Peptides against a protein of PDB entry 6GMG. Designs and how they scored, part 104

Target 1, 331 residues: chain A of PDB entry 6GMG
Amino acid sequence: DSDDRVTPPAEPLDRMPDPYRPSYGRAETVVNNYIRKWQQVYSHRDGRKQQMTEEQREWLSYGCVGVTWVNSGQYPTNRLAFASFDEDRFKNELKNGRPRSGETRAEFEGRVAKESFDEEKGFQRAREVASVMNRALENAHDESAYLDNLKKELANGNDALRNEDARSPFYSALRNTPSFKERNGGNHDPSRMKAVIYSKHFWSGQDRSSSADKRKYGDPDAFRPAPGTGLVDMSRDRNIPRSPTSPGEGFVNFDYGWFGAQTEADADKTVWTHGNHYHAPNGSLGAMHVYESKFRNWSEGYSDFDRGAYVITFIPKSWNTAPDKVKQGWP

## One batch from the design tools (peptide)

Design b1_p29_1_s1 (made by RFdiffusion4, then SolubleMPNN; from b1_p29_1, 13 letters changed)
Fold by OpenDDE base, seed 5:
Structure b1_p29_1_s1 (fold): chain B 331 residues (1-331), chain A 29 residues (1-29)
Amino acid sequence: as target 1 above (331 residues)
Amino acid sequence: SLSFQNVTPESLARREERERERLARLEAE
């Protein structure tokens, strides 16, 4: 429900941002100021700065998903998602661990499952796959060439993704990217595209046919990555929030963070851009704020969520929404 | 289909409190 959502006004192309402010270990600014930064840093197409269009400003106004939307050029489909789950840790903790005082069995199992996900390894897997994809894209001038290159790269690395079906999200992701088909985008030329990464936080207990306990405390078996590939089946993610455990309690249904294509090798130094809520300057939520967080801050998430996925999509190389280096804050 | 983030003033307040707590923990380290 975003009936009070407002599209931020246009900002002059040459207007410089005001300084960001530190907020809880991250850089923070109001959405209008982010638009200014975006125009100076990320707006470039074919090396030329662009004013953020009304359409892009409208996308951005949707909050956390809006940041990913405006930078990726499409509403997130989340089809090509990766995570890392430590099955041995999970089993061992279930066998040897004990519920905390007052913790139910279902709550214990949900917590143990959540803690068995490794966000850093999940992110690393996505980066690894994105790198493979980028190599496959580099000299491919049609989709067939891209797919052949991709299979060769995977075979050389003995990667389990080589066994995925041709219709899987892994192989179909590029052709299903709108900007790949656009004349001013990829123009059906894979070599004009690059892989980028964003992250989604969400709740595991979304199955309405499952027990109330799973909806309240998490479904330990839901949204696990496939062994070997790290792929997460996101088909059952319907943006359903965690069920309240007490009267009046409410949870947020998702959070999105934009990484892009940063080349920083140290995960802890990578910058994740995200928003707090949709832009409602005259509503109860107020103006949208944009955050630039380090990986540690992003990956910790909130109690609203027990799953994190790292998603690969594609953008034209001519866009500067995913530069090699992202500087936190301004200046 | 488009999905909206269902943030409420109450959930936002809780988030902000958690972030303050996190910062406090980091400062204590």
Scores: peptide ipSAE 0.418, ipTM 0.880, DockQ to the pose 0.783
Fold by OpenDDE base, seed 1:
Structure b1_p29_1_s1 (fold): chain B 331 residues (1-331), chain A 29 residues (1-29)
Amino acid sequence: as target 1 above (331 residues)
Amino acid sequence: SLSFQNVTPESLARREERERERLARLEAE
C-alpha cells in the first residue's frame, strides 16, 4: 500500500553527497543522498543551486516515476513515445523458430515479440526526433514559429512525422507542457525550452478483453511503433502489470528511467537515473534507492516488462535537470 | 493520471535475485 510512502526530509543545500556504491553494475545510493547530489548538480535554475522543495521531494518519493517527475517537472504523460520494432525478424522467428522446451505457443510468441524490439534503435529514434525538435525550438519565439520550423526540418529530412495530424501528440506536446506556459519557465517562448527524453518499461498484455495468455505472456501486437515515424500509441497503457503465471507470483506495473538531454553519442555510455520503489523507510520496502545505470543495464529491464518506450517531453533551458553530461555515481 | 508503482517486498526480492543472476552471467562471460 502506498500508505507507507514518506516524503524524504529536506537536505541542506550545501551538503555534499556520500559516495555511491556499485550495485549490479550500476551506481546506487539512498534517496536522501540522491537529493544531496541533485541539489549540487541538477537543481540549478538560471545557474543558481536550489534546495529541493517539499513538493519535489514528495514527487521523488514515488520511486522510479518520481525521479522522472522531479527532473521533468511534471508527472509523465507518455504521449510522445518512440520505439523500434523489427517486423522482419518477428515474422521470421515466428515462422522458422520453435518454442523452447516447456514453452507454450503463447509464451513463444510473446518472447519473440519482445525480442523483436530494438531498444537501442528506439532510443536513437527518440534522440533523432528530440534533436529535430531542439533545432525547431532554437529561434522560435512563438508556437507558430516552432511548428513551422518543425515542419521544415521534417520536410528536409524526409521524415514521416511531417505527415502527422496537427492534433497529434507530436505537434501538441510543447503546448501541453505546463512549464512552457509558466512565467519562470518557457513563458510561451519555445526558444526557452528544450526536448528531453525518459524511458518507460511496461507490459504489453494490458487488454482485459484479450486472452489470459496475452495477459500472462504478452500481446505480440500491442504497443508497436508506427512504421516510418516510430510513434507508439500509449493510450492503452493503463499501468496494468503482467498477470501471474503461477500462484503467488506478482509483477511490477512499470519502471521509469531518466535520460534528459545527454549529448554522449555512444548509447552504451549514456546514464539512466531510476528508483527501485517508493520511499517507505518505516515500511517493509524500506528506504527508496536511486540507481544510475548505463544504457545496457537500463534497457535490459525486467521480466515484468516486455515493452520499452522512449518518451520526449520538454523542460526550460534554465533548468539543469538535463545536462549535456551526466556523471555516474559520486564523486 | 497519477499512478503508483506496485512494488512489493516479494517482487523486489525477485528482482534482486534476477539482477544477481544477471550479474553472475556477465561476470562469467
Scores: peptide ipSAE 0.425, ipTM 0.880, DockQ to the pose 0.781
Fold by OpenDDE base, seed 2:
Structure b1_p29_1_s1 (fold): chain B 331 residues (1-331), chain A 29 residues (1-29)
Amino acid sequence: as target 1 above (331 residues)
Amino acid sequence: SLSFQNVTPESLARREERERERLARLEAE
């Protein structure tokens, strides 16, 4: 729980960040220093640098989700999520593969399922869809025009998303975005919005009515993307962590990484911003740290998680929280 | 709805160790 969570103090708008701590594929800093960087690089509204507000600092203080929260402008709803799952690989490995020494059948199946997800393809699918959405947004001045454009784009690409229900997260995502309706945001003008991407890592075995084995080792059938669309039904994600496999073991319930709208074509060169935990400088966890990781580092995740989803949401184009280029660290 | 990340000192320590191992592996490639 976050009883010892503290909101980071305000940083002067003109304060420059201290150097990040570099490591292979990652740059790290304390949350206060990230706020400084954020103010210098990401805070711009209509081209004007802004101090991170108390509310934004409070959001950020929640840890990994806080990074996505402050940059997207809303708490993640995770409704428009994409992944890629190789069903043939999964079936083949189950049939022809063997459990490792000491590995239970359930553990084997859970592992095989996890390994059957292709994070890069999942990410690419989300980017593809975001690109389609951005094209649909570009000259649309009302939601109807946006939806019409979107359907046309999907038809041109023979994309299975064209068959989604009008009330699906895919088509409803824009109108359900608070910043779309804000006067200083989209102001109900789709052309003022852009699609952005973040990622969530979570556990598949969240069904309390399922077997203990599924809760411990994963549910091989849970949170698979729909064929053709790549959409993941996230309705069953209740932020329930993996069940302990041994006494005293505990797992984290989720992790979030912010990508935004980087234009780097090479997935491996994209930068993902994420936090380690909620900010508790006077508590046992200590101060929150923020990481800027390359895709390979982010996408590998942790043993706490066996699912990764790439989620699309929207922000106003006037925000600079999702620039075309993200540079790791400082300077 | 709002949810909290349930990080504990123990889980953090494990994560940090795994991350160090990962980074070491990546660096060795």
Scores: peptide ipSAE 0.442, ipTM 0.891, DockQ to the pose 0.815; fails the geometry check
Fold by OpenDDE base, seed 3:
Structure b1_p29_1_s1 (fold): chain B 331 residues (1-331), chain A 29 residues (1-29)
Amino acid sequence: as target 1 above (331 residues)
Amino acid sequence: SLSFQNVTPESLARREERERERLARLEAE
């Protein structure tokens, strides 16, 4: 019950983090210790460390989404999402593949669809688009200039995104970012903003009007990226979890991972920050833990999810929540 | 609208177990 959620207490600005617990591909710590790290490393506004505010601590307390929330400055809207889907692989496997022993046709199709997504290519597409956006932002002092720059960049690269409607999430994402309009944020100056990336894991079979099989095993046709652009229509994502396939089975509705704007060229070496659950130190779930995972660990996800999307949003360049380099754990 | 992650103690336990298994596999590689 969300009623057990507690806002973590304030941490002194000068308090250094305790060492993270390292494991292969992941570093783990309790939320309060993450706040300490965040204040030392990510809190900087205009080059000055800041104590995490009560509001930010409240956002963080929501768990995995809270990590993305506190670092992006807004609750995820997931409007500008990218993925990569191998249509040929999907069709060929459906045609030539066979269900495993005991696997239903619906289960087979759901699995094949899940396996036809390429997380690395999806992530790479988002990074590519973010780079284009950052170039368009660099010398643009109003939204019109940004949009013109963006269109020019897309035309030069012969990118299918150039054909998107002016009201599409792709073109409207910046103006719909609260921090862009804030006086202490972008102040309506695109050149003060930068593109950042986070990821969402979720379930495809969310349509209540669809078959029970799709809700249990996935909807093979749902949340596919558009050809050429890689854009995923996230409008039908209502945070509905996978339906149980056996009595007592329960699935989590989503997971979020924060990447930011790391410049590491090797996807496998990128660090993704995420939380396990909302902070409930006095409840059955216990204290929230924060993980810093390598891409392989993050992208594998859980059986709860059969979709991964990589989402672009914007933050002010004055924020240090998305540095070029992220070090896993502490020290 | 704000949505909450629907983690339960039971689902958490299952995820933690899966994660331990995953990490064990990765460490073995």
Scores: peptide ipSAE 0.430, ipTM 0.888, DockQ to the pose 0.837; fails the geometry check

Design b1_p29_1_s2 (made by RFdiffusion4, then SolubleMPNN; from b1_p29_1, 17 letters changed)
Fold by OpenDDE base, seed 4:
Structure b1_p29_1_s2 (fold): chain B 331 residues (1-331), chain A 29 residues (1-29)
Amino acid sequence: as target 1 above (331 residues)
Amino acid sequence: PLTFQNVTPESLARRKKREEERLEKLKEE
């Protein structure tokens, strides 16, 4: 029950983290220790370390979404999402492939669809777009200048995003970012903001009007990226989990991973920060743990999910929650 | 609207198992 959630206590600003537990490309720690690391590494505003506020600790306590929430400064809206889907692979596998022994047709189609998504290409697309946005933000002192710069950049690259409607989440994302409007944030100055990336894993078979098979095994046609842009319509994502295939089976509705604005060109070397569950030290789930995973570990996901999206949002440049380089674990 | 991650002890156990399986694969490589 969400009622068992507890806000982690405050950690002294000068308290150093304990060592993380390494596990083959992943570093793990308890949430309180992550707060210590966060204060030492990510808390800086205008170059000054800050203690994680009670509000931020409360956000963090919500689990995987909490990690993204505390670092982005807002609850994820998931409006500007990207993915990559290999339609040719999908069609070919459906035509030439065969269900495994004991696999239903619906299960086969759902699996083939899942396997037709390329997480690396989806991530690269988001990084490409974020880079374009960052160039557009540079030296833009009002939203109009930002939008003009963005359109020019897209035109120069012959990017299909140039054809998006002015009301599209793509163009409205900055203005809809609370920290952009805050005096201590962007103060309505785009040049004070930077694009950041997080990822969401979720289930495709969320349509209650669809067949039970789609809810159990996935909807092969759901949450595909638009050709050319790579944009995913997330409007149908209602955080509905996969339906049980057997009695007593329960699936998690989503997972979030924070990337930020790392400049590492090799996707495999990028670090993704995520949480296992909400903090319930006195409950059945126990204390929340935070993971810093390499891309491979993050992108593999869980059987709970058959979709991955890479989402762009914005934070003030004065925040250090999205540094150019992220070191995995501690020390 | 704020949504909660619906993690259960059972789902957590499954995740742990999958992580163990992942680690086993990595050790074999």
Scores: peptide ipSAE 0.370, ipTM 0.863, DockQ to the pose 0.884; fails the geometry check
Fold by OpenDDE base, seed 2:
Structure b1_p29_1_s2 (fold): chain B 331 residues (1-331), chain A 29 residues (1-29)
Amino acid sequence: as target 1 above (331 residues)
Amino acid sequence: PLTFQNVTPESLARRKKREEERLEKLKEE
């Protein structure tokens, strides 16, 4: 029940975090302690530490989406999403593979589809595109210049994204970013912005008009990336969870992980920040916890989800919510 | 539109169990 959600209290600006709890590639802490870390490490505006505002703390309190929300400055829209799907693997496994003992055909097909997504390649594609965007942003002082630069960069790289429609989320993403238009943000100057990445886990079988099997075991054809571009049409993602396969089974509708703009070349060494649930210290769920996970830990996801997308958005360069290097845990 | 994550105590318990199982496997590796 969303009614138990509480906004975490303010933390003194100079309060240092307590040590995180390490756990096999993850570092965990309570939300209040994450606020402390955030203020010390990520809060900087124009090089000055800031106390997390009440509004930001409220955003954060929403759980996994809250971590992405507070760091990106906006509620995720998920419009510019990338993934990688191995069609050959999918076809081969469907043809030559067999259902496991007790596995239905629909369950088998759903599983094979899930396993045909390559999270690392999807992430790499998003990073590649973000890099192209950042180059296009660097010397662009208006949106027109940015778009021209972007088209040139794509042409030089022979990237299929060059063929996207002008109305595509790819080209409209910057103009649709609130912080780009803010006076203290981008102030309509693309060169003040940088591309950042977050990830969303969700369920493919969201079509209510589809078969019950697709809702329970996944829709093998849903949310596949477009060939060449890697773009995922997220318009059908309505945050509908997986349907129960047994009585009493319930699934979570989504999970979000924040990457930002880390420069670590090894995907396996990148750190992903995410929350477990909304903050309900006096409720049944308890206090919100924040995790800093390695890519492997994040990308593994949960059985609740059979899709992962890597989404690009933008933040002002003056924000330190997406530093080049993220250290896992504290200290 | 703002959407809440529909986490329940039951779903959390399942996640914890899966995480524990994962950790056990990693300890055996």
Scores: peptide ipSAE 0.376, ipTM 0.861, DockQ to the pose 0.895
Fold by OpenDDE base, seed 5:
Structure b1_p29_1_s2 (fold): chain B 331 residues (1-331), chain A 29 residues (1-29)
Amino acid sequence: as target 1 above (331 residues)
Amino acid sequence: PLTFQNVTPESLARRKKREEERLEKLKEE
């Protein structure tokens, strides 16, 4: 599917971006221009601007996942994911609601389940957990100290995550981060790392052993967050797209949006960076475009997806790919 | 393993159409 993918060329380090195209809460540009912005704003290592490497440009060329990849420094593993699901709303709508005209029972249940997820609360939960993790990281110089700090923070907040197993993605996420182990990254020092957030949109109906209806209209029971923790078991996410409901219909398997570590308290004012598709300037899809969207624009998603997860990973504090303030577009 | 986003011309066209519809709605508000 990516046979036409091309790695964007290098951009001069001091080349300034062209203006982005604003459109009702979204700013858009071509991938090459995003590279220019990235070099000016996000490329800094230890306070020094860097040219995007060939490897980084190659990662970026993969589209939406590429934006998250280049900024996080690793291909997304999606192990530490959070969401919010309103069980009472779901049960109430199933009991008292009715299918729309022409809507099947399976379609109705899938829709009701999708609508029972609260993207804002899911995002807020991830931010809360990231803040706890950052406090635990701050003065920890080894993994043991980090884990002890984390447990103390969770106990103080009476957070249900305190009951997670030591092998849980929640506790293992840091040690499984490549940049944590890198000499020029964390160098096994938690205090050199910070928690960051990205989001993934995907389809719930991925179980091949389930009914065709679940694959077409969603699995209402799949990828729900655990009560109290908000953790989503992502182990069954195999990047399988929604099944076509009509001949010739095709759905996208996933979408990724990069948030990083913005400190903006108002969720609606946060900026999410994402790509439309892999870079294929000589192919049918054309050049990759990068979008900087407000939360409402990102969280709206597409009909291709009925789940949104907010994922925590880690990057070195020396990187500027996740600044506290992100300005939408250029200038 | 690396997974590719399976964007097709059809899916892209659908996305563009939806975005256009959204924008038109916003202009009317």
Scores: peptide ipSAE 0.373, ipTM 0.861, DockQ to the pose 0.907
Fold by OpenDDE base, seed 1:
Structure b1_p29_1_s2 (fold): chain B 331 residues (1-331), chain A 29 residues (1-29)
Amino acid sequence: as target 1 above (331 residues)
Amino acid sequence: PLTFQNVTPESLARRKKREEERLEKLKEE
């Protein structure tokens, strides 16, 4: 129960973190130790190290979403999401493939749909778009200038996003970012902002009006990216978990991973920061742990999820929550 | 509205088990 959630205590600003526990491409630590690392590495505002505030610690305490929340400065809205889906692979596997022994048709179709998503291509698409946005932001001192620059960049690249409606999440994302409007943030100046990326894992079978099979094994047609743009309509994501396939089985409703704005060209070398659960040191779940995972470890996800979306949002350039280089673990 | 991650001890245990299995496979490679 969310009632067991506790806000982690403040950590001294100059306290160095303890070593992370490495585990085959993942580094793990308790939330308090992550706060120490965060204060040393990510806390900087205008080049000055800051103690994580009580509000930020409270946000962080919410678990995986808390990591993204504290680093992005806002609760994830997931409006500007990208993915890649191989329709030809999907069709071919459905046609030529066979259910495994004991696998139902619905389970087979759900699995094939899940496997037809390319996490790496989805991530690359988000990075591509973020780069375009960053170029559009660079010399834009008002929203109109940003939008004009963005349209020009998209036209130059012959990107299908140029045809999106002005009210789409793509064009409205910046103006809907709280930190853009903040005096100490963007102050309504796009050139003070940068695009950042996080990822959400979730379940496709969320439609209550759909068949029980879709809720248990996935909806093959749900949350597919639009052709050309790669945009995923996230409006139907209500954080509904996968339905149990056996008595007593329970699935988690979502997972969030923070990437930020790393410049590492090799996707496999990128670091994703995420939490296991909300902080409940006195509860059954125990203390929250934070993971820094390589892309392979993050993108693999869990059986709880059959969709991965890569979401773009914005933070002030003065924040260091999304540095160009992220080191895994400590030291 | 804020949505909580609905992690349960059971779901956490399953995740840990899957992670352990993954690690075992990686050790065998």
Scores: peptide ipSAE 0.364, ipTM 0.866, DockQ to the pose 0.904; fails the geometry check

